Peptides against a protein of PDB entry 7UQJ. Designs and how they scored, part 151

Target 1, 160 residues: chain A of PDB entry 7UQJ
Amino acid sequence: PELYQNFNITPPRGVLFHGPPGTGKTLMARALAASCSSDERKITFFMRKGADILSKWVGEAERQLRLLFEEAKKHQPSIIFFDEIDGLAPVRSSKQEQIHASIVSTLLALMDGMDNRGQVIVIGATNRPDAVDPALRRPGRFDREFYFPLPDVKARFKIL

## One batch from the design tools (peptide; made by RFdiffusion4, then SolubleMPNN)

Design b2_p17_7_s4 (from b2_p17_7, 9 letters changed)
Fold by OpenDDE base, seed 4:
Structure b2_p17_7_s4 (fold): chain B 160 residues (1-160), chain C 160 residues (1-160), chain D 160 residues (1-160), chain A 17 residues (1-17)
Amino acid sequence: as target 1 above (160 residues)
Amino acid sequence: as target 1 above (160 residues)
Amino acid sequence: as target 1 above (160 residues)
Amino acid sequence: SSPPQLYPPLEVEVKLP
C-alpha cells in the first residue's frame, strides 16, 4: 500500500505472480510480506490455495473470501496470497462453472471494494496466467504481473 | 527503500532469510530486488557470498564490505544480498576466529552506520540462523527474519 | 529417474544448474525433487554444499561422497543436490590442489558408477560453470546444463 | 497464539538464458 504511494503509483490492489511451477511465486509473496513487516509494523500474511478454497469450501468459498478480506483489512497491513489462483479464478470458459464464476465475481468485488488507501495487498500466484480470468488482470485488481520464468526451458527440455 | 517509506514502516536495515538449503532465499532476495525496481527506479542488486568474502579476501574482507556498502549507498536504492551469511558472520564461538570476529564487527558497524532513511536493504541468507552471530540479528541489523521452509512437495506435484 | 523413464529420455546422471547467484538453482533442484515425488513415490532429497564437503571433511570428503551416494541409492528415488559444486570440483588449475583432484576423481567415479537404471539424480548448482571441472560436464555425469539467468530486471519493470 | 510462521515454499525464480 504505502510502498506504492511513495512511487506515486496507484497501489496495485493485486499482483499476479505467474510462471512455471517452482519458479518462486509463493516464496516471493512471502518474502514481500516479510520485507514489508517491521518491528513496529508486522504485516499479516494470509495464504490460501485456490484449489483448497474450491475443494474444501464448496458453497462457502465466497464467504471464506469475504472473511479473508475482512480479516486482512482488520489486520492491515496485510498480504493475501492466493497460491494457484488459476484454481480459484479459472477463465470463464464453460457453462458448467457457475461456482467458479460466483467465486471470481466475489473476488473481483472484494478487490474492487478495497480502498486505494487500504494496506491490503493481494498476491495471486499462478503457473497459468492465461488460465486466470482476464477480469482479475485489469487495473485495480491484479494490475501488476510478475513473470517467474523457468530456468531456461530449453535446457530443461534437454534434460527431460 | 521507498517500499518501506511508503508503508511508514521503519525499513528493516537487514532481513535474514533462513531455512533449509534450496528454499529459495537467494532467489527471494533477487526477486525482492526485482520487485522493488520500477522503470523510474532501478534497484541495484549486490550479491556476495559469505564464504567468498572470507576465502578470497582474507585481510581485505573488511575493506570489501566497506566498499560494498559504499557502492550500495552510491547506487541506492540498493539491495545487498549476502548469500550464506553464516559463512561470513559465524557465531563467535571459538577464540581462534579473530578474522571472523573482525569481519562480523565490520558488518555490524556498517549496518549500524546505515541511516534509517537510507535506501539500502541488506539481506542475509543462511541455512543456519543459529550459526549467525546473534549480534547481527538485533534491531537495526537483521531485525527481520524469514524462514524459508522446504516447499511443500505436495503442492508442486499438482502443478506439474 | 522414473520422471525420465516416463519421458523415454535417458535420465541424465547429472544436471548442472548454472547461472548467477540467486537465480534459483537450489530451488529448482528442490522443485524437481518435489515434482518427481508423488504420493506413491517420495523422492529423498540429499543436499550438500561443495564448500562444506571440502572445509568440514578434509580427508573424509571422498568417504562422505561415497556415503552420500550409497544413502541416495538406498533411498532411491533420490536427488543429490550439490550446491556450489564449483566449490567441490573446481577446475584442476593448480598443482597444489591434490585434495580437490581426489574429490573430483571420487565424484566422477561415483557418477560413472551409477547404473543408467538408477533412480538417483545428481544436480550440481554453480554460479560459475566455467569453474567446474570439465570432466564433470561430460556425458554420463553433468551432461545436462541449465542456465539460470538473472530475472530480467527489465521484464519486471514493464509490469510496474 | 503466535501467528503461524508461514514459511515460504522454496520457489526460486530461475531464469534460464
Scores: peptide ipSAE 0.000, ipTM 0.205, DockQ to the pose 0.073; fails the geometry check
Fold by OpenDDE base, seed 2:
Structure b2_p17_7_s4 (fold): chain B 160 residues (1-160), chain C 160 residues (1-160), chain D 160 residues (1-160), chain A 17 residues (1-17)
Amino acid sequence: as target 1 above (160 residues)
Amino acid sequence: as target 1 above (160 residues)
Amino acid sequence: as target 1 above (160 residues)
Amino acid sequence: SSPPQLYPPLEVEVKLP
């Protein structure tokens, strides 16, 4: 929130962190949350794994998403970090279309329902941005994307 | 391997990375692997998630662990990184004691069976070191522990 | 670079990240580099380990530092991250004064030779800030310091 | 149906200096 306010940029509703595993997406999200918190203004950081919301909450994933967004709104300014968001909203594969479609639709509605003035930022992290439903990557949702490249292995060898 | 040889320290058979989620345990493990690789001496990095070994390999988790250690031995010097190792070897909870006990026993045997001269290092990462079976934290197994603290957020604001 | 320009702050020539091992100093540095990169403005991230510059480049450490700074200048905006900078610029211990003194002197000269308008930021990471030569911690060098504390374990549990 | 353990909100108390 504050980082974007200071730049006079409309806080993006959603930011997609994408890159290879272990590029520090989760740590960056935490560190951004942290960087936006002050002693005077604590940012509440919510972390969820996409696959965990699907697997642990079979039949309640929509309710859990709603609760998460409500809690994030209650604790604003806040960041919701979805780790492995490709596990929460995979590209519609034919075999499980209904369950995935409902969860994606719920997440879309929750992101669209956030006021642009809302002090809630959603960060999605994925190793496979192409596995995230394109509907989530539209303006007003995960409209900002950050690529987390592998540090050039050559750069690492020059470090060695 | 070489990092430990240069320090004249017996390479630990296992290292436990513990810390909050997103403290960079996975990134550090990858960074260590890359830091021990040279153009002349490539270290093979094996990554597995503890929960994935249990969930994807129902009934074959022991076999998958054996195969992983064999492959790591074939590709030495190598690092085996278990992300979310608490998912692979949870402290004995009553409800699933048998399945967990067998996998833990297999992992213990595999770690104990590694020659101290083996160029295979095992790194376990967990957010909950107390959720890892204490048997894995004994000498000759995950006998070295590294705490991954959250980076102080105060640090980031002075950088901005 | 851009992050500092947008705040109308003179980009610090150098930032020292210090804190316990595994606090995510390296990851934070990478994260900052990534955060300062846009699609329009890519920041080039150079990583080096202090100990590696000394050990692998015996007699060429000065040349390697010069090349690194030249390459960073060519690829501006850029970040040079020295991991384990205490290994590159240890406090003068009597026995190895000459080799350390020359490398420290070279690094000082390279940092002092950067134009204040230069889009090159140097980040040093150490576990032991007191082991870094105080000459590097002066204004116009590593003049900003960031402590990476161990996260209070309580903060971690609120994160889980 | 055990209520899904809401992972407590990660209150990162970021003390800015």
Scores: peptide ipSAE 0.006, ipTM 0.331, DockQ to the pose 0.062; fails the geometry check
Fold by OpenDDE base, seed 3:
Structure b2_p17_7_s4 (fold): chain B 160 residues (1-160), chain C 160 residues (1-160), chain D 160 residues (1-160), chain A 17 residues (1-17)
Amino acid sequence: as target 1 above (160 residues)
Amino acid sequence: as target 1 above (160 residues)
Amino acid sequence: as target 1 above (160 residues)
Amino acid sequence: SSPPQLYPPLEVEVKLP
């Protein structure tokens, strides 16, 4: 509420930060956490990487996501930041597709199950918004998207 | 030279940005690139991830590093930014340790071989400076380190 | 010095961050402050809004600017961040033009009077670089400019 | 299971404009 009240934003259940690497997506998420923290109300910032959800949580990813959302709810007001959420995207193996589908389905359910009265914001960051499951980008999930352009640095950032 | 000459500082051969994730390391590297670029002198910014050096360049990592440094030298003034340079740290498999050691050895040689008159800056970013090979942190390599604290703003923002 | 000595940057007397609202200009300024702070050396970050300089400091703006620069010098290394520096631009009333001209003249004199050996960086942020007095954009003042492009934020962050 | 690194709240009064 107050986080969103302070930002005059209807609480997105989730915000997708997308844009090239190193455009400050994670930094903005932290700044949002900071800006919403007052001396009276400290925001708890939870950070997870999409690739870590797949690789470190092999066989328990769904449970770890549930625990993360429960912990975020317990430590309200809170931000859950998923860095490289495109790392949840299936690498094109059938077995990884099933694991991905289960993890994404769990994340969808957790986002859908967030009481709109909860002081939990979910921020996803990606360099490849098109690699993010469209179901995550629907209303009531990551329904707001923020493009982080390359600074128009007249410096040719050749990201080769 | 001119980048550093313009900056009146002895060119570090490399700068290590370290600190927690999303403290703006990559953004700072981009801002430095931007700040050093004028209408007359565009800095070329090369970005690579440490994990990509290991995973995408399997069997050609040394060659790709050499090509990167050659291209950076060709497009002077330039910045080579290694994001997640701790991702060059060995995954603790003996075969990966050897590959890692070879890649790190190549990077060391490339940094040592940089003509101090070259307009190439190497920036490494890590969340785990202790996971970076100590040989990379020696004088004439990543000999300058910048801690990106969490804005645990014990920085007295006296917004007076 | 050390900030600049550490960053290998000749201290610009000032850096102009320009670009649409919410593009991370203030965030970048804070990240710069954070990145330059070590456990041994805390940067003092001073923040002022251009509109506040005009509205809150009516009749004392020049004195408050002098005090700000003196305090920044006393608390070296330091950053002075002027957010919405275009808010120093005259609203098109003749009386505001004179007040603006005096304030801008004072800011110019303070920037010109900064000993290049001082560890004070001035950052100005604006959404309207063309509304910034060209005299502020000259060499030895805000001589470096950084464009912060709009995130093509189809999400109107109405930060109301 | 590395405990969730609770990053302490960034006491950055980032007044987002």
Scores: peptide ipSAE 0.000, ipTM 0.357, DockQ to the pose 0.039

Design b2_p17_7_s4 (from b2_p17_7, 9 letters changed)
Fold by OpenDDE base, seed 5:
Structure b2_p17_7_s4 (fold): chain B 160 residues (1-160), chain C 160 residues (1-160), chain D 160 residues (1-160), chain A 17 residues (1-17)
Amino acid sequence: as target 1 above (160 residues)
Amino acid sequence: as target 1 above (160 residues)
Amino acid sequence: as target 1 above (160 residues)
Amino acid sequence: SSPPQLYPPLEVEVKLP
């Protein structure tokens, strides 16, 4: 956050953390939330999983997303972290495709409705950035992408 | 790693990484795989997700687990990392409970069948260690548990 | 853990975690500490910061380091984690250079004085491995280095 | 429905170099 301010970088509304599984995307999101919180300024960290949005929130997913964004706005500065945001991707059933489309459309609307002045950052993490709906990756949404490379093998060799 | 050697600790066949989401469980597993690979000795890192075992492997999950353990043994030293191993836990449907029970029984048998001399480590990661079948947490299976605490806020303040 | 046993790797006395800020060094150290603790064998995790050694321990830093290593030895297996170990690096004042040199010399002596059989691992984390005294990076000290890569430069530039 | 785990705001001072 402050790093972004000092660089005159407009805070991304949405940041996509992508990379192979276990590259520390979720950890980085927490570490960022950590790093941006001071004694004077606590960052509220909200975390959801894409799979939970589909499975736990069956029939209420849209409402729960709205509530999440409202709560994040209420507790700003805040980070909303969607872990496994590709977990919104349906299994090949037409019914899951409809559920996905509805949830994604709601998330799009919520991200579009975020005032740029809001101290709410949305971080999506995925192992499959290609499985994230391209509409989520447009400007004003997850328009910034962070690739989490595998720890370089060279780094591994120095450790042994 | 080394801490275990000096402790005369028999290498755990299975290690459970548990803790709040985004505490770096998956990253640690990869970093361990990374840290244990040298120029001369590459550790083969196999990763699966509990949810994938249930959803992608419907009807083949047991076979795919057997193949995974065979491949891990073939490519030893190896790490099998089960991310979200609690994702084997059913949704409260009787059908998913049966699938869960079958997959868990297969995983138990595979872990029990690992020769202690095998250079295969199984790492399970979960955010919900209570949702992991207690049978998986018994000696000779995931008998070692690693709690990934949230980065203590106190530790974070000291970082600035 | 096991991977190090099967590799006949002598436990490093000191491991340097280096990489850009927010790459999860501190979290990895905590996760390692967590990942080395079992029900039967708790690893005592000691954490200090380089800046705290200089600022909080002004005039007592050497004594506090000695006490830390003694306590770590008493509570072995243990990990001593020095977060921001480059924070021992002085600001360009001759007085801070002297304090740094004295503290670093004490840390060197403490690391050299660790019996290789001791179940004490020292982890240093830094964002600036070049700012870590080369004497700390010699064999028998922080002789193993873990590079925490940034999420690919392409990802970083997209953040910016 | 497992309640959304709201993690309290983590105050973390991170000195970025």
Scores: peptide ipSAE 0.000, ipTM 0.351, DockQ to the pose 0.041; fails the geometry check

Design b2_p17_8_s1 (from b2_p17_8, 13 letters changed)
Fold by OpenDDE base, seed 5:
Structure b2_p17_8_s1 (fold): chain B 160 residues (1-160), chain C 160 residues (1-160), chain D 160 residues (1-160), chain A 17 residues (1-17)
Amino acid sequence: as target 1 above (160 residues)
Amino acid sequence: as target 1 above (160 residues)
Amino acid sequence: as target 1 above (160 residues)
Amino acid sequence: EYVEQQEKELEELEKLR
């Protein structure tokens, strides 16, 4: 919230963190949740793993997503962090199409249904941005992307 | 072992670590294994991921669990750490019922079959304690639960 | 590259890192990628999780593996790191045989097709070396294995 | 060591704030 307020930017509904595994995507999402939480304004941080939603909630993943977004909306301001979001919303062309299609369709609808007035930010983390369904990368969904370089590249970016 | 001896507490057969991902559940389980291992008393640390047992050992998960508990019993004192245990033993009401039911039934039997005299501790880590089969959360199984708060809550718990 | 040059060892096509979870396999793979990357010789580091390739790319995993090896070959010198490789290439005897068999067959062919002149190193990380298809552990594939002991065992190995 | 390094990297990331 404050990050986007400071930049006079309409807070994106969704932010995609992408980069190699353990480049600190999950850590940064938590550090952002921490830094945005003041004593006066507790931010509720929800965290789900995409592969977990797909594997653990077979036939209930859509319901669990709905409940997660409802709970996040109830506990505003809130952050929903999807770790390994490409496990939840793979590209639709994969042969497990029906299960993925319903989960993706639910996530799309939930992100579209987030009122711009809601203080719910969705952060997706992936090691493979191109494996995420392109429909999630459209405006009003995951419309901002942050690249997490490897430490060697970070060292170089600090030198530049 | 020594932690529970020092507290005059009957060592639980199972401990559930729950909380948001990367709140340090896996790290704490290892730190506990390390701190409980002295030069005189080597603790053998076994680690399995619930999703891995389910996905990799289709039709052999029950056998792999039995072998794991037998090996842990052979190498006493030992710790069995299940990371993402909710991937191994989801709530029985999920539609993939038969595969989960046999794995859960095997894990229940193995935890019940741990003689209280055995120096085998089972640690389960989950991001979703309510997704773990309630039968595993009963006395003599995962009968102790440790919440791993987010860093912000940890900072607040250190200030309190 | 330089590590193997310094040791006068024919660089293995594949290295298997095995040991308990978070014994630093993923960290070491990154540190090796970092240490082998000089200002003059940038090593491209590719990272994939075995479970992710299996779960996210159902029916395209073989194509994604081919693309990964082609991209690694294009960006030589390069490292391909498979985290949880036992999720990608489980032992063929598991009942999900056909999907695993095609992925394993593709990975075998890709590792065999790596010309010894190619500056592509494959690192596989697993917590269960015996769960990896034995065909991957043959000469010219993952023909070197590094055990990652628990910290307590590392402390003892530093004392020896 | 790895914990301390991750804690140090976290502390360094916190100090960079």
Scores: peptide ipSAE 0.000, ipTM 0.236, DockQ to the pose 0.029
Fold by OpenDDE base, seed 1:
Structure b2_p17_8_s1 (fold): chain B 160 residues (1-160), chain C 160 residues (1-160), chain D 160 residues (1-160), chain A 17 residues (1-17)
Amino acid sequence: as target 1 above (160 residues)
Amino acid sequence: as target 1 above (160 residues)
Amino acid sequence: as target 1 above (160 residues)
Amino acid sequence: EYVEQQEKELEELEKLR
């Protein structure tokens, strides 16, 4: 319960950290993990990079995603952080990116299969939110978006 | 002596930190340097990025490597950390990567030339261990590999 | 006031974080922003990458710099962080780098135009302080330098 | 260990606060 209260999120919602490189998406995901962990309640942090899942696990990426979500459930409360998720979950409309339709479908099914009683948070980080399959950005998946701009002209990063 | 005891390593062995970006390879190398440094015994940390050596020192990369190892020896106990070592030491079998055969050969010779009485540790970090020349991964060189997974399926990151 | 007290700086001084990649310059700039922000006093963090300003804003870079400083003033207390500032502000003496003389001149004028009553800090990060125009390193500009070495040859990182 | 190290860096970054 406290994990999701600290994130102001209701499970099984994913959080998309989007913004250009070096905006601290990975750092914020870790800081949130640390701030939600106490001496009594350690959070298990799982990090994956989208391009690395594709390159290291060619043909096994779906299995590796399943194992990741199983381990996260086993070690709850936990955070799954996908760095550069645009490398894993390209937009299905791109003719060149059809090769990943099965991987994206597996990730969708894993996010939809998250039980509300589980203490697993999924954080996706991307520099290109428009390159992420819109199906991942729907309610029950990455339905919360935190713009980590390049601290662009408009980006009031209130670092609280 | 203590530097190598704390690393559980016998000199002149290199350590390959391999795993995807953001897995804290650089961080762990620094933390290990910290844990091995006491108030009485400061470790000198040297960091270089593989691609930066190639791009900044085109035609001088071999000289810069020699100077790095000489300075590390001069300031022992020391750690030489090569970040993205796959950018410096591509696989020799790649026809396109033959341009770096001399640089790789220089690094091999420098690692082989490390005296066992020296307190110099070489840490290489890569996201692509398979893109590193296998000659660097042999005994007396990067003969210890720490998989910094992506906080993989198996990586209980107990955020304590 | 407190922002500049926490940095031990008098406005309108810039801080140059110089040192090789992965030395935590960006991380330190953010940590300092977080350290200076309280629940009552949120600091606005602005980050730009030198090469990104040149590549994304070809011919508009001066305007983007002006807008950045105006927004920082509007949202004070604020930090402007220039990552890889050597990509934005090359040395004027380089024949090949004359293309950026106007951009450097604009940045100089913006830093000189900072009112001492403003709560804006400018942090520049570079891996190559010698590649930054010396005019930026003068009093009233980037007049404080924090060497984030590579934990280089001379850098006794006393990781305390 | 890695997470403890990231927490130590976060704590060191927080101790710089």
Scores: peptide ipSAE 0.000, ipTM 0.183, DockQ to the pose 0.035; fails the geometry check
Fold by OpenDDE base, seed 4:
Structure b2_p17_8_s1 (fold): chain B 160 residues (1-160), chain C 160 residues (1-160), chain D 160 residues (1-160), chain A 17 residues (1-17)
Amino acid sequence: as target 1 above (160 residues)
Amino acid sequence: as target 1 above (160 residues)
Amino acid sequence: as target 1 above (160 residues)
Amino acid sequence: EYVEQQEKELEELEKLR
């Protein structure tokens, strides 16, 4: 929040957290949500998993996305966190084109429809930034990207 | 605890999180605790700082470690997190040998005494893995190690 | 950065990150650092531990603070992160008054001397916000506070 | 490469300490 004001950076509507699994993307998103909440100004944190939206909401994923953005707007200031966003918005050239295309288009439209005065931040997390539709990474969408480098992946496999 | 049971993985008795300061070692340990906790199965998270055990518990550090492990066992599934473990169990060749040697020996014995069926996970965090006594890094102790690289200071700067 | 623009909040000169140990304060500060730099605009991240400034720089802590702020200004845009700031600037009523009083006074003066046009952000992290000198928490200093809750084992359940 | 770059950035940050 403060750094964009201090650095005269136009706040993105969306932020992409990318990096290998277990680099703390989800943790950071939650920590951002918690950090940006004050006693006077509670931030509402919405979390959805990309794959869960597709798997749990078969045929209603678009409606669920709309409802999520409406709820986030209703409860602003708010953060919408999409964990594993590559599961929700894979590259359009992926063989699962038809079911993903409408959901991707809906997410694009929802991000484009966010007023810059709206107190809604969208965070997408992925292990595969190159698997995220490039249309989501354009200005006015996820136009800011955070690399979460591996804590040595080998180490995480040892703890799991 | 639960992750290892759920994945049929023999839980390591200990996991070493290492990497530069502020790479999220402590945050990850807490995130693991929170992620492994279900509504039906609350994980109890114990946190101690290595230097604090030495400084605050002068002459009772061994007893406090025993009590900590007993409490963790009593409240299983549980996580014992040692932040700055290099402060608790420095290399045995360090000039402060006498005060550290007994504490290190106690921690070694406590980790060796953990039954593999116990739902207790020990996480040690350090900025200096080479400053941790190698005896702690042996199989059956902190035999799994996670490197937490600096979040690329550059990569997160792109997003602001 | 972005949230303060989005929320029409005057960017503080200083931000206090507070919350239980291992809630990700240091990780978040590094994350904010990394997030606020772009390819075109590298932010310089300065990290100091409060206790280390007192212990390593006995008698020179004031000079080191001045040098740190000058270096941060020279390399702007920049972030100065004080980890464990309660160690550097404890409540003035603590019995170690004399050594801390001059350092606290120096830090206060440095924060007061920051031009609002300066591209320097100061982040203080503490596990004990009540142990930080209230003079640091006044407007124009650490006048914004971010609570890093423990990832409440409950809060993950509420968001899932 | 990335690890080496992070090690260099660490060394630079440590030099600032």
Scores: peptide ipSAE 0.000, ipTM 0.257, DockQ to the pose 0.112

Design b2_p17_8_s1 (from b2_p17_8, 13 letters changed)
Fold by OpenDDE base, seed 3:
Order: C-alpha cells, then sequence, then structure tokens
Structure b2_p17_8_s1 (fold): chain B 160 residues (1-160), chain C 160 residues (1-160), chain D 160 residues (1-160), chain A 17 residues (1-17)
C-alpha cells in the first residue's frame, strides 16, 4: 500500500523509462524494485527483454506475457520490468505489423486488466519512446514517463 | 511542477536512498535527475559526498551546505544528491557529537527552510540508514526511503 | 569458465571502470557479480574502497590487500571490486609517494601473481583514470577500461 | 545476459569511439 502511494503509481499503471542506452534505465528499475522491498515486504522482480520475448517465444509471446502477469500477480507485490520494450511493442505502423500488433494488444489488455488494488508495477525501458506504440503510453498503462538523459547533460548541468 | 507530482516528491522533501554500497543509489539519483530533465526543463544535479564535505571543509561544512542549497535554489529545478549522507549526518548520539550536531542542524534547517514552491529535491544516499540522524528522516526532510538491496537479494527476490 | 569467456575477461586481468561519479561503476560491478552468480555458481563479491583501505589500514594496507586476494582466491569464483581505486593507487609522482608506492606495488604483485586459471576478477572503479598509477593499467592488470560516460555522453553516442 | 548486454553496449559504445 504505502509504497504505491509513495510513487503515486496506482496499479495497474506502468512507468516508461526512456532515454539513451546505458543511462541506467534497467538499473533504475532494479533499484526501484529493490527500494520497494523492505525486510518485511519483499517485492518480486520480473525482468524480460522485449526483443527476447519476441525472438525466443515466436508464436507464444502473448501466452508468455499472460503467464508473466499471472506470476507477477501471484507474487505480489511485484515489479515487471520490460527492458527494451520498443522491441516488444514497436509502433504498429512499423512494417512488422501483424505479429507485433497482437503482442501489443495482449500487453495493453494485461495492463488494463490489472486490478487497481493489484500490487504489480510495470516498468518499461526504451531507448526510443517514439518507437513504443502510443497505445502503451495512454493513461492506465505506461502513463508515467521518466527520461533518462545522457550522463554528460547531467554534468553539463553542473557546469551551467 | 509535473515531475514533482509524478514522483509524489513534493519539494522540499528529501529522499533517502539506502542499501549496501554499489547498489546503484548514486546512479539512481543521477537517473532521477536525468529523468526529470527535458530539453525544455533542465534539472541541475549537485552531488556531494558526506564524508568529503566533513573532511575537506572542517569548520566550513555548514557554510558549504548553505552555499550548496543556495546554488541549488538559484539553479532550480535542481537535485542535491548527498552520497554517503551517514558520513555527513551521523546519529547525534555518536561520540563525535558537537561538530556533527551543527552540520546536521544546518542540514535540517536548510531542508526545513526550502520553500514548498522550491524545485529543489534532496536525495541522500547511505549504506546505513540507522546511522543517519533520525531528525533527517522526519516528515519534510528525508521522509521517503528507498531501499537498494544487494544484487543477490535482487536475484533472490526473483526466486521468491 | 564460461562466464570469463563471455566477458572476454581472461583472469587474472582487471577491469577499470572509469567515468564521472554516479555513472554506475559500482553498480555495474555488482550487477556483474550478480549476473555471473547462478543458483549453482555463486560468485563472491568483495568490495573495498581505495581511500578506506589507506585510511583504515595505515601500515597494514599491503597485508589487507594480500588477505583480500587470498580470501577472494579461497572463495572462487570471486570478484574484487575496488571502488575509488585512484584513492588506493594514486599516480606515484604525487607527493604522497612512499606509502602509496608500496601499496601499489603490492596490488600490482597480487594482480600479476594471480593464476590464469584463477576465477578472480578484479574491477577497479575510478572517477579519474589519469590519477590511477599507469602500472595498474598495463596488460595483465587493469588492462581493460570501460568508460562510464556521464548520462549525456551515452545519449550523444546514440546521436552520433 | 543483462551485464553481457551492458558490456556489449559498452563495447559497442567503445567500438563507436
Amino acid sequence: as target 1 above (160 residues)
Amino acid sequence: as target 1 above (160 residues)
Amino acid sequence: as target 1 above (160 residues)
Amino acid sequence: EYVEQQEKELEELEKLR
């Protein structure tokens, strides 16, 4: 309860970590998972790569997503981290249309189908927020975006 | 504005990142600073080590803290990250009482003196949350705690 | 075996993580240790700060380094992570020459004395690679360098 | 995998250098 209130992350809302590669998105997700775990309250951390789900689970990606969400629900409180979610949920207008559309549709349905009382947080990480299907970025889904800018802009912000 | 609402981090509240060394506290703080920076809205990131402030600025630590907060205020929106804050603000009951008490008192006053409209976020990182003065962990100060467990614990949280 | 092949890290070679503070060097080292640890094959992670070894073990730093390497060898596979290694092994030409020279010499000997079959990886992290003794950066020691750019260089590298 | 990928990304970033 308190943790989800503290992040203002009402389940089933997702968080999109976006920014260039190596900006610490995955690290942040793990650190969030970690940060939310107390000795009294362990948070189960599920990590999947978007491209790996597509490549390893061709024809079963939807089923694997369903299983992942069910497992996350079973192990509440939990965090599902999708690394490289742009690989899992590319913009529907990209030429790999049909298979990706079904997977994206499944992910949308899974995010929408999470009970608001569910203690499952979904974090998507991408280097290309514009390559993520806009449907995933709507309210109730990845409706919070965290930009992970480059480490030098962070240093240049110290010099300015 | 929106960013502070998104994190549920109302300025001038601080965030305590706690957990074993190298769990990504500093990287998380930088990633947060980064995440909050858009092209239009640059967040200035100030990083200081607690022990370095004490060791380098013996007798000027309070002044350096004041200058840091003034600089952060001048460069709003900003993040002040104290790495190893337990080195800067050890528990007052520790035998090095007087000098630390003044520094802690100054930090408390600076955190309390931040205008609620101030776009300054303070992040403290420690390996020892119990070594941080409890006064810093009160509402309006480091009133949010994020545990950064060991990567093995993160892996064990995958096993649970 | 496989892990060391996968990283192209041939033991007993060290890896220098260099880059600005809070770029994730320590976290990467821990993430490496964690990622290399399976349920079947736990990697023991030894972390030391360079400056802490010097400050806490004045006159015994060489012995402590020897003990650390022996303990790491005893608990193979293992990772020794030196955070702030520039504090442990500053350039010999810096005015604190003699004590540091012996410590650096010991570290060099320990790295050189590791059996090529040893499953001990040494990771050094520094914010100042040029402040690290060049002898540590030679083949068979910290002969691999990973630059942890500031969060903006990582995006600029995506923009190039 | 993640670390290998971060190392690969670092190696790719170094190869781009």
Scores: peptide ipSAE 0.000, ipTM 0.316, DockQ to the pose 0.040; fails the geometry check

